# Designs tried in a protein design run: peptides against a protein of PDB entry 5ONS. Part 108

Target 1, 181 residues: chain A of PDB entry 5ONS
Amino acid sequence: MFKKFDEKENVSNCIQLKTSVIKGIKNQLIEQFPGIEPWLNQIMPKKDPVKIVRCHEHIEILTVNGELLFFRQREGPFYPTLRLLHKYPFILPHQQVDKGAIKFVLSGANIMCPGLTSPGAKLYPAAVDTIVAIMAEGKQHALCVGVMKMSAEDIEKVNKGIGIENIHYLNDGLWHMKTYK

## One batch from the design tools (peptide; made by RFdiffusion4, then SolubleMPNN)

Design b2_p21_7_s3 (from b2_p21_7, 6 letters changed)
Fold by OpenDDE base, seed 5:
Structure b2_p21_7_s3 (fold): chain B 181 residues (1-181), chain A 21 residues (1-21)
Amino acid sequence: as target 1 above (181 residues)
Amino acid sequence: EEEKEEKEFDEYAKELVEEYV
């Protein structure tokens, strides 16, 4: 999603949200990420304005005090930014790729099944379309936010093709967008 | 406190990039 993303070229505008809209978004976030509910007041304090940065290709980034929190495309599900995910690692279920897959993930490549089934990888139960945090062998923090394109069961059985779609990864265009005020 | 947390996060982010890239 952000492989060729540049803040200067791909941001269209920024809008401040009304209280009612913010409430709706918070409810949606709780539906998507039930574990986030106790933390929402910390992540999105009531006193702080919430903004949406509108980007090309129907990408929207939710921000509070310039911090990039969540993003979505075409009014689809919200994804946490890696920065937010690092603060709150429990927001997403995890999958772990082997060491060999790291360089490919960081190039924006989708995650192939062997990188999830090989020694050093850890594959946890997850259904198709589940948004997941991609961890790496020997690393503490997520390097990617992805979407399951196969169930964990099918990844293990078939062990061929794209297991997880790479949505947002470390050092992509969104990562380089540090703040937006 | 917010500035301290932001600085700590920035330092962490730098370390993370150095770890992966």
Scores: peptide ipSAE 0.267, ipTM 0.815, DockQ to the pose 0.326
Fold by OpenDDE base, seed 1:
Structure b2_p21_7_s3 (fold): chain B 181 residues (1-181), chain A 21 residues (1-21)
Amino acid sequence: as target 1 above (181 residues)
Amino acid sequence: EEEKEEKEFDEYAKELVEEYV
């Protein structure tokens, strides 16, 4: 989503959200990420304005105090930014790729099944379309936010083709935005 | 303050990138 993304070229505008819209978004976030509920007031304090940075290709980035929290495309599901995920790593279920897959993930490539079934990988139960944090063998922090294109069961069984779609990864265009006020 | 926040992020980002180098 952000392989060719540049803040100067791809941001259109920024709007401040109404209270009712914020409440709706919070409810959606809790529905998508039940584990976030106890932390949501810390992530999105009531006293702080919530903004959406509107970008090209119908991308929207949810921000509080300039911090990039979540993003979505075309009114689809919200994804956490890697920055937020690093603070709250439990927001997403995890998958772990082997060491050899790291360079490909960091180039924006989708994650192939063998990278999830190898000895250095860890594959956890997950359904198709589940948003997941991609961990790497021997590393502490997630390097990517992805979406299961196959179930974990099918990844193990078929072990060929794209297992997880790469949505947001370390050093992509979204990562380089840092903050937006 | 913005400069401070940016510096803090840059330090964090540097450490994270180094983790994956």
Scores: peptide ipSAE 0.273, ipTM 0.812, DockQ to the pose 0.246
Fold by OpenDDE base, seed 2:
Structure b2_p21_7_s3 (fold): chain B 181 residues (1-181), chain A 21 residues (1-21)
Amino acid sequence: as target 1 above (181 residues)
Amino acid sequence: EEEKEEKEFDEYAKELVEEYV
């Protein structure tokens, strides 16, 4: 989503959200990520305005005090930014790729099934379309936010093709977008 | 404050890059 993203070229505008819209978004976030509920007031304090940075390709980035928190495309599901995910690693279920997959993930490549079934990888139960944090063997921080394109069960059984779609990864265009006020 | 936040981010980002280099 952000492989060729540049803030200067791809940001269209920024709007401040109304309270009712913010409430709706918070409810959506809790529905998507139940574990975030106790932390949501910390992540999105009531006193702080919530903004959406509108980008090309129908990308919207949810921001509070300039911090990039979540993003979505075409009013689809919200994804946490890696920055937020690193602060709250439990927001997403995890999958772990092997060491060999790291370079490909960091190039924006989708995660292939063998990278999730090989020694050093850890594949956890997850359904198709589940948003997941991609961890790497021997690493502490998530390097990618992805979406399951196959269930964990099918990844193990089929063990070929795209297991997880790479949505946002370390050093992509969104990562380099530090803040937006 | 913005400069501080930027510096903190840069340091954080550097550490992550080092983690994956």
Scores: peptide ipSAE 0.334, ipTM 0.847, DockQ to the pose 0.257
Fold by OpenDDE base, seed 3:
Structure b2_p21_7_s3 (fold): chain B 181 residues (1-181), chain A 21 residues (1-21)
Amino acid sequence: as target 1 above (181 residues)
Amino acid sequence: EEEKEEKEFDEYAKELVEEYV
């Protein structure tokens, strides 16, 4: 989603959200990520304005005090940014890729099934379309946010093709934004 | 402390790319 993304070229505008809209978004986030509920007031304090950064390709980034928290495309599901996910790693279920897959993930490539079934990988139960944090073998923090294109069961069984779609990865265009005030 | 944590994540990203890319 952000492989060819540049803040200067791809950001259209920024809008401040009304209180009613913020409430709706918070409810959506709790629905998508139930574990976030106790932390949501810390992540999005009531006193702080919430903004949407509108980008090309119908991408929207939710921000508070310039921090990039979540993003979505075409009003689809929200994804946490890696910066938020690093602070709150429990927001998403995890999958772990082997060492060999890391360089490809960091280039924006989708995660192939063998990278999830190899000895250094860890594959946990997950359904198709589940948003997941991609962990690297031997590393502490997520390197990618992805979407399951196959169930964990099918990845193990078929072990061919794209297992997880790469949505956001370290050092992509979104990562390099860092903040937007 | 939050600033220190953010710096840690930035350094992590740099180190990971330097190691694997």
Scores: peptide ipSAE 0.581, ipTM 0.915, DockQ to the pose 0.907

Design b2_p21_7_s4 (from b2_p21_7, 6 letters changed)
Fold by OpenDDE base, seed 1:
Structure b2_p21_7_s4 (fold): chain B 181 residues (1-181), chain A 21 residues (1-21)
Amino acid sequence: as target 1 above (181 residues)
Amino acid sequence: EEEKKEEELDKYYEELVKEYV
């Protein structure tokens, strides 16, 4: 999603959200990520304005005090930014790739099944379309946010093709935005 | 103090990226 993304070229505008819209978004976030509920007031304090940065290709980035929190495309599901995920690693279920897969993930490549079934990988139960944090063997912090294209069970059984779609990764265009005020 | 905190955070993230290179 952000492989060729540049803040200067791909950001269209920024809008401040109304209270009713913020409430709706918070409810959606809790629905998508139940574990976030106790932390949501810390992440999105009531006193702080919530903004959406509108980008090309119908990408929207939810921000509070310039911090990039979540993003979506075409009013689809919200994804946490890696920066938020690093602060709250429990927001997403995890999958772990082996060391060999790291360089490909960081190039924006989708995660192939063998990178999830190898001895250095850890594959946890997850259904298709589940948004997941991609961890790496021997690393503490997520390197990617992805979407399951196969169930964990099918990844193990088939062990070929795209297991997880790469949505957002370390050092991509979104990562380089850092903050937006 | 806020600028110092931002700089420290930036350094942390830069180091994090380096861990994966």
Scores: peptide ipSAE 0.396, ipTM 0.831, DockQ to the pose 0.298
Fold by OpenDDE base, seed 5:
Structure b2_p21_7_s4 (fold): chain B 181 residues (1-181), chain A 21 residues (1-21)
Amino acid sequence: as target 1 above (181 residues)
Amino acid sequence: EEEKKEEELDKYYEELVKEYV
């Protein structure tokens, strides 16, 4: 989603949200990420304005005090930014790729099944379309936010093709955006 | 204080990237 993304070229505008809209978004976030509910007031304090940065390709980034929190495309599901995910690593279920897959993930490539089934990888139960944090063998911090294109069960059985779609990865265009004030 | 926090955070993220590169 952000492989060729540049803040200067791909941001259209920024809109401050009304209180009612913010409440709606908070409810959506709780529905998507039930575990976030106790933390949501810390992530999105009531006193702080919430903004949406509108980007090309129908990408929207939710921000508070310039921090990039969540993003979505075409009013689809919200994804946490890696920066938020690093603060709250429990927001997403995890999958772990082996060391060999790291360079490909960081190039924006989708995660192939062998990178999830090989020694050093850890594959956890997850259904198709589940948004997941991609961890790497021997690393503490997530390097990617992805979407399961196959169930964990099918990844193990088939062990061929795209297991997880790469949505947002470390050092991509969204990562480089850092903040938006 | 805010500038120092931003610098520390930037350094943290730079180091994080280096861990993967």
Scores: peptide ipSAE 0.389, ipTM 0.831, DockQ to the pose 0.292
Fold by OpenDDE base, seed 2:
Structure b2_p21_7_s4 (fold): chain B 181 residues (1-181), chain A 21 residues (1-21)
Amino acid sequence: as target 1 above (181 residues)
Amino acid sequence: EEEKKEEELDKYYEELVKEYV
Protein backbone atom coordinates (compact mmCIF):
# COMPACT_ATOMS: atom_id res chain seq x y z
CA MET B 1 0.00 0.00 0.00
CA PHE B 2 2.84 2.39 0.78
CA LYS B 3 5.68 1.07 -1.36
CA LYS B 4 5.70 4.15 -3.57
CA PHE B 5 4.07 6.45 -1.07
CA ASP B 6 5.49 9.89 -0.48
CA GLU B 7 3.97 12.36 1.94
CA LYS B 8 4.58 15.36 -0.27
CA GLU B 9 3.09 13.77 -3.33
CA ASN B 10 0.40 11.51 -1.97
CA VAL B 11 -1.24 13.47 0.83
CA SER B 12 -4.26 15.43 -0.34
CA ASN B 13 -5.61 17.08 2.78
CA CYS B 14 -6.26 16.74 6.48
CA ILE B 15 -9.60 17.10 8.20
CA GLN B 16 -10.63 17.24 11.81
CA LEU B 17 -13.35 14.78 12.68
CA LYS B 18 -16.57 15.53 14.47
CA THR B 19 -17.23 13.93 17.81
CA SER B 20 -19.88 11.63 16.41
CA VAL B 21 -17.53 10.36 13.74
CA ILE B 22 -14.80 9.80 16.29
CA LYS B 23 -17.18 7.77 18.41
CA GLY B 24 -18.05 5.63 15.44
CA ILE B 25 -14.41 5.05 14.62
CA LYS B 26 -13.61 4.13 18.20
CA ASN B 27 -16.38 1.58 18.17
CA GLN B 28 -15.05 0.13 14.94
CA LEU B 29 -11.57 -0.08 16.40
CA ILE B 30 -12.82 -1.91 19.46
CA GLU B 31 -14.73 -4.30 17.27
CA GLN B 32 -11.68 -5.00 15.14
CA PHE B 33 -9.22 -5.01 18.01
CA PRO B 34 -10.96 -5.93 21.26
CA GLY B 35 -7.72 -5.81 23.19
CA ILE B 36 -7.33 -2.12 22.44
CA GLU B 37 -10.36 -1.04 24.46
CA PRO B 38 -8.56 -0.45 27.77
CA TRP B 39 -5.92 1.56 25.95
CA LEU B 40 -8.08 3.54 23.59
CA ASN B 41 -8.42 6.53 25.90
CA GLN B 42 -4.66 6.68 26.12
CA ILE B 43 -4.20 6.32 22.38
CA MET B 44 -7.05 8.67 21.56
CA PRO B 45 -7.64 10.96 24.53
CA LYS B 46 -11.06 12.57 24.55
CA LYS B 47 -9.57 16.02 24.87
CA ASP B 48 -7.46 15.67 21.76
CA PRO B 49 -8.77 16.28 18.27
CA VAL B 50 -8.78 13.37 15.89
CA LYS B 51 -7.82 14.03 12.32
CA ILE B 52 -7.90 12.11 9.09
CA VAL B 53 -5.10 12.59 6.64
CA ARG B 54 -6.54 11.90 3.23
CA CYS B 55 -4.17 10.42 0.74
CA HIS B 56 -4.27 9.26 -2.83
CA GLU B 57 -5.71 5.86 -3.66
CA HIS B 58 -8.46 6.38 -1.10
CA ILE B 59 -6.09 5.97 1.82
CA GLU B 60 -7.03 7.61 5.09
CA ILE B 61 -4.72 7.91 8.07
CA LEU B 62 -6.17 8.48 11.52
CA THR B 63 -4.05 10.84 13.59
CA VAL B 64 -4.08 12.29 17.09
CA ASN B 65 -1.65 15.05 18.00
CA GLY B 66 0.21 14.38 14.80
CA GLU B 67 0.76 10.73 15.64
CA LEU B 68 -0.22 8.33 12.89
CA LEU B 69 -2.34 5.67 14.54
CA PHE B 70 -4.41 3.74 12.05
CA PHE B 71 -5.02 3.73 8.35
CA ARG B 72 -7.59 2.32 5.98
CA GLN B 73 -8.30 2.17 2.30
CA ARG B 74 -11.69 2.71 0.71
CA GLU B 75 -13.41 2.66 4.08
CA GLY B 76 -12.22 -0.87 4.66
CA PRO B 77 -10.82 -2.21 7.90
CA PHE B 78 -8.44 -0.16 9.97
CA TYR B 79 -4.83 -1.20 10.20
CA PRO B 80 -2.54 0.00 12.95
CA THR B 81 0.60 1.78 11.91
CA LEU B 82 3.81 0.03 12.80
CA ARG B 83 4.64 2.93 15.05
CA LEU B 84 1.49 2.37 17.05
CA LEU B 85 1.90 -1.38 16.93
CA HIS B 86 5.38 -1.09 18.38
CA LYS B 87 3.90 0.71 21.36
CA TYR B 88 1.00 -1.71 21.66
CA PRO B 89 2.20 -4.98 20.16
CA PHE B 90 -0.83 -6.90 21.40
CA ILE B 91 -3.23 -5.04 19.12
CA LEU B 92 -2.72 -7.65 16.44
CA PRO B 93 -2.20 -11.37 16.47
CA HIS B 94 1.31 -12.29 15.46
CA GLN B 95 2.93 -14.37 12.79
CA GLN B 96 6.67 -14.87 12.58
CA VAL B 97 8.74 -15.22 9.45
CA ASP B 98 12.20 -16.69 9.25
CA LYS B 99 15.32 -14.59 8.84
CA GLY B 100 15.47 -15.23 5.14
CA ALA B 101 12.10 -13.62 4.55
CA ILE B 102 13.06 -10.28 6.12
CA LYS B 103 14.68 -8.78 3.06
CA PHE B 104 11.69 -9.63 0.92
CA VAL B 105 9.19 -8.25 3.40
CA LEU B 106 11.18 -5.03 3.57
CA SER B 107 10.98 -4.79 -0.20
CA GLY B 108 7.21 -4.86 0.05
CA ALA B 109 6.81 -8.44 -1.06
CA ASN B 110 3.98 -10.60 0.13
CA ILE B 111 4.85 -13.32 2.59
CA MET B 112 5.02 -16.70 0.96
CA CYS B 113 3.92 -19.81 2.79
CA PRO B 114 7.40 -21.35 3.11
CA GLY B 115 8.54 -18.29 5.03
CA LEU B 116 5.87 -19.07 7.60
CA THR B 117 6.44 -22.81 7.87
CA SER B 118 10.23 -22.90 8.08
CA PRO B 119 12.01 -23.79 11.33
CA GLY B 120 12.72 -20.15 12.16
CA ALA B 121 9.12 -19.15 11.58
CA LYS B 122 6.17 -19.39 13.92
CA LEU B 123 2.71 -19.86 12.53
CA TYR B 124 -0.21 -19.19 14.83
CA PRO B 125 -3.86 -19.98 14.22
CA ALA B 126 -5.53 -17.29 12.16
CA ALA B 127 -8.37 -17.12 9.68
CA VAL B 128 -8.30 -15.63 6.21
CA ASP B 129 -8.53 -11.83 6.19
CA THR B 130 -7.14 -11.51 9.71
CA ILE B 131 -4.90 -8.50 10.10
CA VAL B 132 -1.65 -9.66 11.64
CA ALA B 133 1.64 -8.34 12.91
CA ILE B 134 4.57 -9.88 11.09
CA MET B 135 7.42 -10.64 13.41
CA ALA B 136 10.82 -11.90 12.39
CA GLU B 137 13.02 -14.57 13.86
CA GLY B 138 15.30 -13.04 16.45
CA LYS B 139 13.68 -9.60 16.31
CA GLN B 140 11.63 -7.88 18.96
CA HIS B 141 9.51 -5.52 16.88
CA ALA B 142 7.11 -6.16 14.05
CA LEU B 143 8.49 -5.38 10.62
CA CYS B 144 5.18 -5.55 8.79
CA VAL B 145 1.43 -5.34 9.09
CA GLY B 146 -0.25 -7.88 6.88
CA VAL B 147 -3.45 -9.66 6.03
CA MET B 148 -3.87 -13.41 6.03
CA LYS B 149 -4.63 -14.56 2.49
CA MET B 150 -4.78 -18.15 3.62
CA SER B 151 -5.70 -19.58 6.97
CA ALA B 152 -2.84 -20.73 9.12
CA GLU B 153 -4.09 -24.26 8.61
CA ASP B 154 -4.02 -23.93 4.85
CA ILE B 155 -0.60 -22.28 4.92
CA GLU B 156 0.72 -25.32 6.70
CA LYS B 157 -1.05 -27.82 4.46
CA VAL B 158 -0.55 -26.19 1.08
CA ASN B 159 2.75 -24.49 1.90
CA LYS B 160 2.95 -22.59 -1.37
CA GLY B 161 1.71 -19.28 -2.68
CA ILE B 162 0.92 -16.10 -0.83
CA GLY B 163 0.20 -16.70 2.81
CA ILE B 164 0.06 -13.10 3.96
CA GLU B 165 -0.37 -9.91 1.99
CA ASN B 166 2.11 -7.18 2.87
CA ILE B 167 0.18 -4.02 3.68
CA HIS B 168 2.61 -1.84 5.62
CA TYR B 169 6.25 -2.56 6.32
CA LEU B 170 9.20 -1.05 8.10
CA ASN B 171 10.84 1.74 6.11
CA ASP B 172 7.97 2.15 3.65
CA GLY B 173 6.39 5.48 2.77
CA LEU B 174 4.03 5.47 5.73
CA TRP B 175 6.87 4.71 8.11
CA HIS B 176 8.77 7.71 6.82
CA MET B 177 5.88 10.09 7.48
CA LYS B 178 6.62 9.80 11.22
CA THR B 179 4.12 12.49 12.19
CA TYR B 180 1.60 14.72 10.51
CA LYS B 181 0.43 17.92 12.20
CA GLU A 1 11.05 18.49 26.45
CA GLU A 2 8.69 17.48 23.70
CA GLU A 3 11.39 18.06 21.13
CA LYS A 4 13.78 15.88 23.07
CA LYS A 5 11.25 13.11 23.27
CA GLU A 6 10.66 13.32 19.57
CA GLU A 7 14.37 13.14 18.89
CA GLU A 8 14.74 10.13 21.12
CA LEU A 9 11.88 8.41 19.42
CA ASP A 10 13.33 9.12 16.01
CA LYS A 11 16.63 7.71 17.10
CA TYR A 12 14.92 4.60 18.40
CA TYR A 13 13.19 4.00 15.10
CA GLU A 14 16.34 4.64 13.13
CA GLU A 15 18.09 2.03 15.18
CA LEU A 16 15.18 -0.33 14.70
CA VAL A 17 15.43 -0.01 10.95
CA LYS A 18 19.11 -0.78 11.16
CA GLU A 19 18.33 -4.03 12.91
CA TYR A 20 16.56 -5.24 9.81
CA VAL A 21 18.86 -3.82 7.13
Scores: peptide ipSAE 0.158, ipTM 0.706, DockQ to the pose 0.303
Fold by OpenDDE base, seed 3:
Structure b2_p21_7_s4 (fold): chain B 181 residues (1-181), chain A 21 residues (1-21)
Amino acid sequence: as target 1 above (181 residues)
Amino acid sequence: EEEKKEEELDKYYEELVKEYV
């Protein structure tokens, strides 16, 4: 999603949201990520304005005090930014890729099944379309936010093709944006 | 103090990226 993303070229405008819209978004976030509920007031304090940064390709980034929190495309599900996920690692279920997959993930490549079934990988139960944090062998922080294209069960059984779609990764265009005020 | 905190955070993230390179 952000492989060729540049803040200067791809940001269209920024809109401050009304209270009613913010409430709707918060409810959606709790629905998508139930574990976030106790932390949502810390992440999105009621006193702080919430903004949407509108980008090309129908990408929207939710921001508070310049921090990039969540993003979505075409009014689909929200994804946490890696920066938010690093602060709150429990927002997403995890999958772990082996060391060999790291360089490919950081190039924006999708995660292939063998990178999830190898000895250095850890595959946890997850259904198709689940948004997941991609961890790496021997690393503490997520390197990617992805979407399961196969169930964990099918990844193990078939062990061929795209297991997880790469949505946002370390050092992509969104990562480089850092903040937006 | 806020500026110092932002600089420290930026440094932390730069080091994090380097961990994966």
Scores: peptide ipSAE 0.291, ipTM 0.783, DockQ to the pose 0.283

Design b2_p21_8_s1 (from b2_p21_8, 13 letters changed)
Fold by OpenDDE base, seed 1:
Structure b2_p21_8_s1 (fold): chain B 181 residues (1-181), chain A 21 residues (1-21)
Amino acid sequence: as target 1 above (181 residues)
Amino acid sequence: SMYKKKLEEAYKELKEEEKKK
């Protein structure tokens, strides 16, 4: 989603959200990520304004105090930014790729099944379309936010083709944006 | 911040692995 993204070229505007809209978004976030509920007031304090950074290709980034928290496209599901996910790694279910897959993930490539079934990888139960944090063997911080294109069961059985779609990865355009005020 | 440093270190480590492999 952000392979060719540049803040200067792809950001259109920024709007401050109304209280009612914020409440709706919070409810959606809790629905998508139940584990975030106890932390949501810390992530999005009531006293702090919530903004949406509108970008090209119908991308919206949810921000509080300049911190990029979540993003979505075309009013689809919210994805956490890697920066938020690094602070709250439990927001998403995890999948772990082997060391050999790291370079490909960091190039924006989708994650192939063998990278999830090989020694050093860890494949956890997850349904198709589940948003997941991609971990790397031996590393504590997620390198990618992805979407399951196959169930974990099918990844193991088929072990061929795209297992997880790469949505947001370290060193992509969103990562380099860092903050927006 | 201390946290920012940790994130940067993690990023550098991952990037270095990308270059080596």
Scores: peptide ipSAE 0.098, ipTM 0.633, DockQ to the pose 0.033
Fold by OpenDDE base, seed 4:
Structure b2_p21_8_s1 (fold): chain B 181 residues (1-181), chain A 21 residues (1-21)
Amino acid sequence: as target 1 above (181 residues)
Amino acid sequence: SMYKKKLEEAYKELKEEEKKK
């Protein structure tokens, strides 16, 4: 989603949200990520304005106090930014890729099944369309946010093709934004 | 590889940011 994204070229405008819209978004976030509910007031304090940074290709980034929290495309589901995920790693279920897959993930490539079933990888139960954090062995911080294109069970059985779609990864255009005020 | 370098740089940055907290 952000492979060729540049803040200078791809950001269109920034809009401050109404209270009612914020409430709706918070409810959606809780539905998508139930584990975030106890932390949501810390992540999005009531006193702080919530803004949406509108970008090209129908990308929207939810921000509070300049911090990039979540993003979506075409009014689809929200994804946490890697920066938020690094602070709250539990908001997504994890998957771990093997060492060989790392370079491809960092190029924006989708994660193939063998990269999730090989030694060094860890595959945890997850249904299709689940948003997941992609981990690397020995690292505390996720290197990618992805979407399961196959269930964990099917990844193990089929072990061929795209297991997880790469949505957001370290050093992509979104990562380099850091903040937006 | 260039990607390995990028990964190392990214994690280095994260580590530095954590130290500032």
Scores: peptide ipSAE 0.081, ipTM 0.657, DockQ to the pose 0.029
Fold by OpenDDE base, seed 3:
Structure b2_p21_8_s1 (fold): chain B 181 residues (1-181), chain A 21 residues (1-21)
Amino acid sequence: as target 1 above (181 residues)
Amino acid sequence: SMYKKKLEEAYKELKEEEKKK
């Protein structure tokens, strides 16, 4: 989603959200990520304005005090930014890729099944379409946010093709955006 | 590799940000 993203070239505008809209978004976030509820007031304090940064390709980034928190495309589901996920790693279920897959993930490539079933990888139960945090062997922080294109069960059984779609990864355009005020 | 270097740089940056807390 952000492979060729650049803040200067791909940001269209920024709008401040009304209180009612913010409430709706918070409810949606809790629905998508139930575990975030106790932390949401810390992440999005009531006293702080919430903004949407509108980007090309129908991408919207939710921000508070310049911090990039969540993003979505075409009003689809919200994804946490890696920067937020690093602070709150429990927001998403985890999957771990093997060492060999890391370089490909960092190039924006989708994650193939063998990279999730090989030694060094860890595949946890997850249904298709689940948004997941991709962990690297030996690293504490996620390197990618992805979406399960196959269930964990099918990844193990079939073990070929795209297992997880790469949505956002370390050092992509969103990562380099850092903050937006 | 180039990507490995980029990853390490990203993690280094992250650690530096954590130190500011």
Scores: peptide ipSAE 0.093, ipTM 0.669, DockQ to the pose 0.028
Fold by OpenDDE base, seed 5:
Structure b2_p21_8_s1 (fold): chain B 181 residues (1-181), chain A 21 residues (1-21)
Amino acid sequence: as target 1 above (181 residues)
Amino acid sequence: SMYKKKLEEAYKELKEEEKKK
């Protein structure tokens, strides 16, 4: 989603949200990520304005005090930014790729099934379309936010093709967009 | 910030791993 993204070229505008809209978004976030509920007031304090940065390709980024928290495309589901996920790693279920897959993920490539089934990888139960945090073997911080294109069961069974779609990864355009006020 | 430092460290670690593989 952000492989060719540049803040200066791909950001259209920024709007400040009204209280009622913020409430709706918070409810949606809790629905998508139930585990975030106890932390949401810390992530999005009531006293702080919430903004949406509108980007090309119908991408919207939710921000508080310039911090990029979540993003979505075409009013689809919200994804946490890696920067938020690093602070709150429990927001998403995890999958772990082997060391050999790291370089490909960091280039924006989709995650192939062998990278999830080989020694060093850890494949956890997950349904198709589940948003997941991609962990690297031997590393504590997620390197990617992805979407399951196959169930964990099918990844193990078929063991070829795209297992997880790469949505947001370290050193992509969104990662380099550190803040927006 | 503390979190920024952790993020940068994570990035560096992963980039080093990328170079080694």
Scores: peptide ipSAE 0.096, ipTM 0.647, DockQ to the pose 0.032

Design b2_p21_8_s2 (from b2_p21_8, 9 letters changed)
Fold by OpenDDE base, seed 4:
Structure b2_p21_8_s2 (fold): chain B 181 residues (1-181), chain A 21 residues (1-21)
Amino acid sequence: as target 1 above (181 residues)
Amino acid sequence: SEAKKKLEEAYEELKKKEEEE
């Protein structure tokens, strides 16, 4: 989603959200990420305005005090930014790729099934379309946010093709935004 | 290459975060 993304070229505008819209978004976030509920007031304090940075290709980034929290495309589901995920790693279920897959993930490549079934990888139960944090063997912080294109069960059984779609990865265009006010 | 440079930068960022914990 952000392989060719540049803040200067791809950001259109920024809007401040109304209270009713914020409430709706918070409810959506809790529905998508139940584990975030106890932390939501810390992540999105009531005293702080919530903004959406609108980008090209119908990308929207949810921000509070300039911090990039979540993003979505074409009114789809919200994804946490890697920066938020690093602070709250439990927001997403995890999958782990082996060391050999790291360079491909960081190039924006999708995660192939063999990279999730290898000895250095760890595959955890997850349904298709689940948003997941991609961990790397020997690393503490997620290097990618992805979407399961197959269930974990099918990845293990079929072990061929795209297992997880790469949505946002370390050092992509979104990562380099850092903050936006 | 540029790709290699970006990869190394990503590794350094990740390493820095891990060292801060």
Scores: peptide ipSAE 0.057, ipTM 0.662, DockQ to the pose 0.031
Fold by OpenDDE base, seed 2:
Structure b2_p21_8_s2 (fold): chain B 181 residues (1-181), chain A 21 residues (1-21)
Amino acid sequence: as target 1 above (181 residues)
Amino acid sequence: SEAKKKLEEAYEELKKKEEEE
C-alpha cells in the first residue's frame, strides 16, 4: 500500500474529526481488535483531537497529536501502523517469517507460503482475511503488517503461493512519515 | 544485503526511542 508512498506527493489534506465520528471509529477499532479496548483511552485520549490524514488512493491515516496510529483504504478495515504496533504488539496476532524472507518483505513483496513453513518460521492459527503482525526470525519487533490470504492450515497444507499479503512494512512510505501534525 | 541493512537501521531507531522513553 505504501511502497511508492511519499508524504510530499501523496498527502492531500488533514481533517479534525467530530466527536460522533471518533466514537464510531473507536467502536470499530474495538470490534476489529477486542484486545485494544483497555488501551484505547491511552492511545486516543479523550482530551486530544483525532485527525485523519487523507492521502491519494483513498488512504486515510488516523492520527492523535501527530502520531500515526491506524490507516485504512476505501473505508475498509483499519490497520495499525507499525509504530503503534511496536508499542502495543498484542493488537494483532503474530506470524513469523524466516530470515530468508526478510529481504523480500522489506521490498514490499507478499509473503509466500514457504517463508511461513520453513525452519525459523512460526505459523500460528489464523483464518483467511485476518490482519496479522509479521515477525522476523531473531527480531523482537514486527517488520510488516499483513493480511492472511490463506488460513494457517491451508498455508501448511498447500505450501505454495501467497500466504500473506504485504500491506505495510518497515522503511516503506508510511514508516518514513514518522509523524504528521 | 541492502534490505538487511535497512532493517537493522530501523531496529536501531526503535532501540533509541525505547531508551528515550
Scores: peptide ipSAE 0.072, ipTM 0.639, DockQ to the pose 0.028
Fold by OpenDDE base, seed 1:
Structure b2_p21_8_s2 (fold): chain B 181 residues (1-181), chain A 21 residues (1-21)
Amino acid sequence: as target 1 above (181 residues)
Amino acid sequence: SEAKKKLEEAYEELKKKEEEE
């Protein structure tokens, strides 16, 4: 989603959200990520304005105090930014790729099944379309936010093709955006 | 590799931020 993203070229505008809209978004976030509920007031304090940075390709980034928290495309599901995920790693279920897959993930490539079934990888139960944090063998912080394109079960059985779609990865355009005020 | 370097740089940046917080 952010492979060719540049803040200067791809950001259109920024709007401050109304309180009613913020409430709706918070409810949606809790629905998507139930584990975030106890932390949501810390992540999005009531006293702080919530903004949406509108980008090209119908991408919207939810921000508070300049911090990039979540993003979505075409008003679909919210994804946490890696920066937020690093602070709150529990908000997504995890999958782990082997060392060999790292270079491909960091190039924006989708995660192939063998990278999830090989030694060094860890595949956890997950259904299709589940948003997941991609961990790397030997690393403590997620390198990618992805979406399951196959169930964990099918990844193990078929072990060919795209297992997880790469949505957001370390050193992509969103990562380099860092903040927006 | 270049990818490994980029990964390490990203993690280093993260560590720096954690130290500043």
Scores: peptide ipSAE 0.079, ipTM 0.661, DockQ to the pose 0.029
Fold by OpenDDE base, seed 3:
Structure b2_p21_8_s2 (fold): chain B 181 residues (1-181), chain A 21 residues (1-21)
Amino acid sequence: as target 1 above (181 residues)
Amino acid sequence: SEAKKKLEEAYEELKKKEEEE
């Protein structure tokens, strides 16, 4: 989603949200990520304005105090940014790729099934279309946010083709944006 | 090796940001 993204070229405008809209978004976030509820007031304090950065290709980034928190495309589900996920790693279920897959993930490639079934990988139960944090063997922080294109069960059985779609990864255009005020 | 370097640079950037907060 952000492989060729540049802040100067791909950001259209920024708007401050009304209180009613913010409440709706918070409810949606709790529905998508139940574990975030106790932390939501810390992530999005009531006293702080919430903004949406509108980008090309119908991408929207939710921000508070310049911090990039969540993003979505075409009114779809919200994804956490890697920067938020590094602070709150529990908001997504995890999958782990082996050391050999790191290079490909950081190039923006989708994650193939063998990279999830190898000895250095760890595959946890997850249904198709689940948003997941991609961990790397021997690393503490997630390197990618992805979407399951197959269930964990099918990845193990078939072990061929795209297992997880790469949505956002370290050193992509969104990562380099850092903050927006 | 290049991918590993980029990953480590990203982690160092994150650490620096956390120290500035």
Scores: peptide ipSAE 0.066, ipTM 0.637, DockQ to the pose 0.028

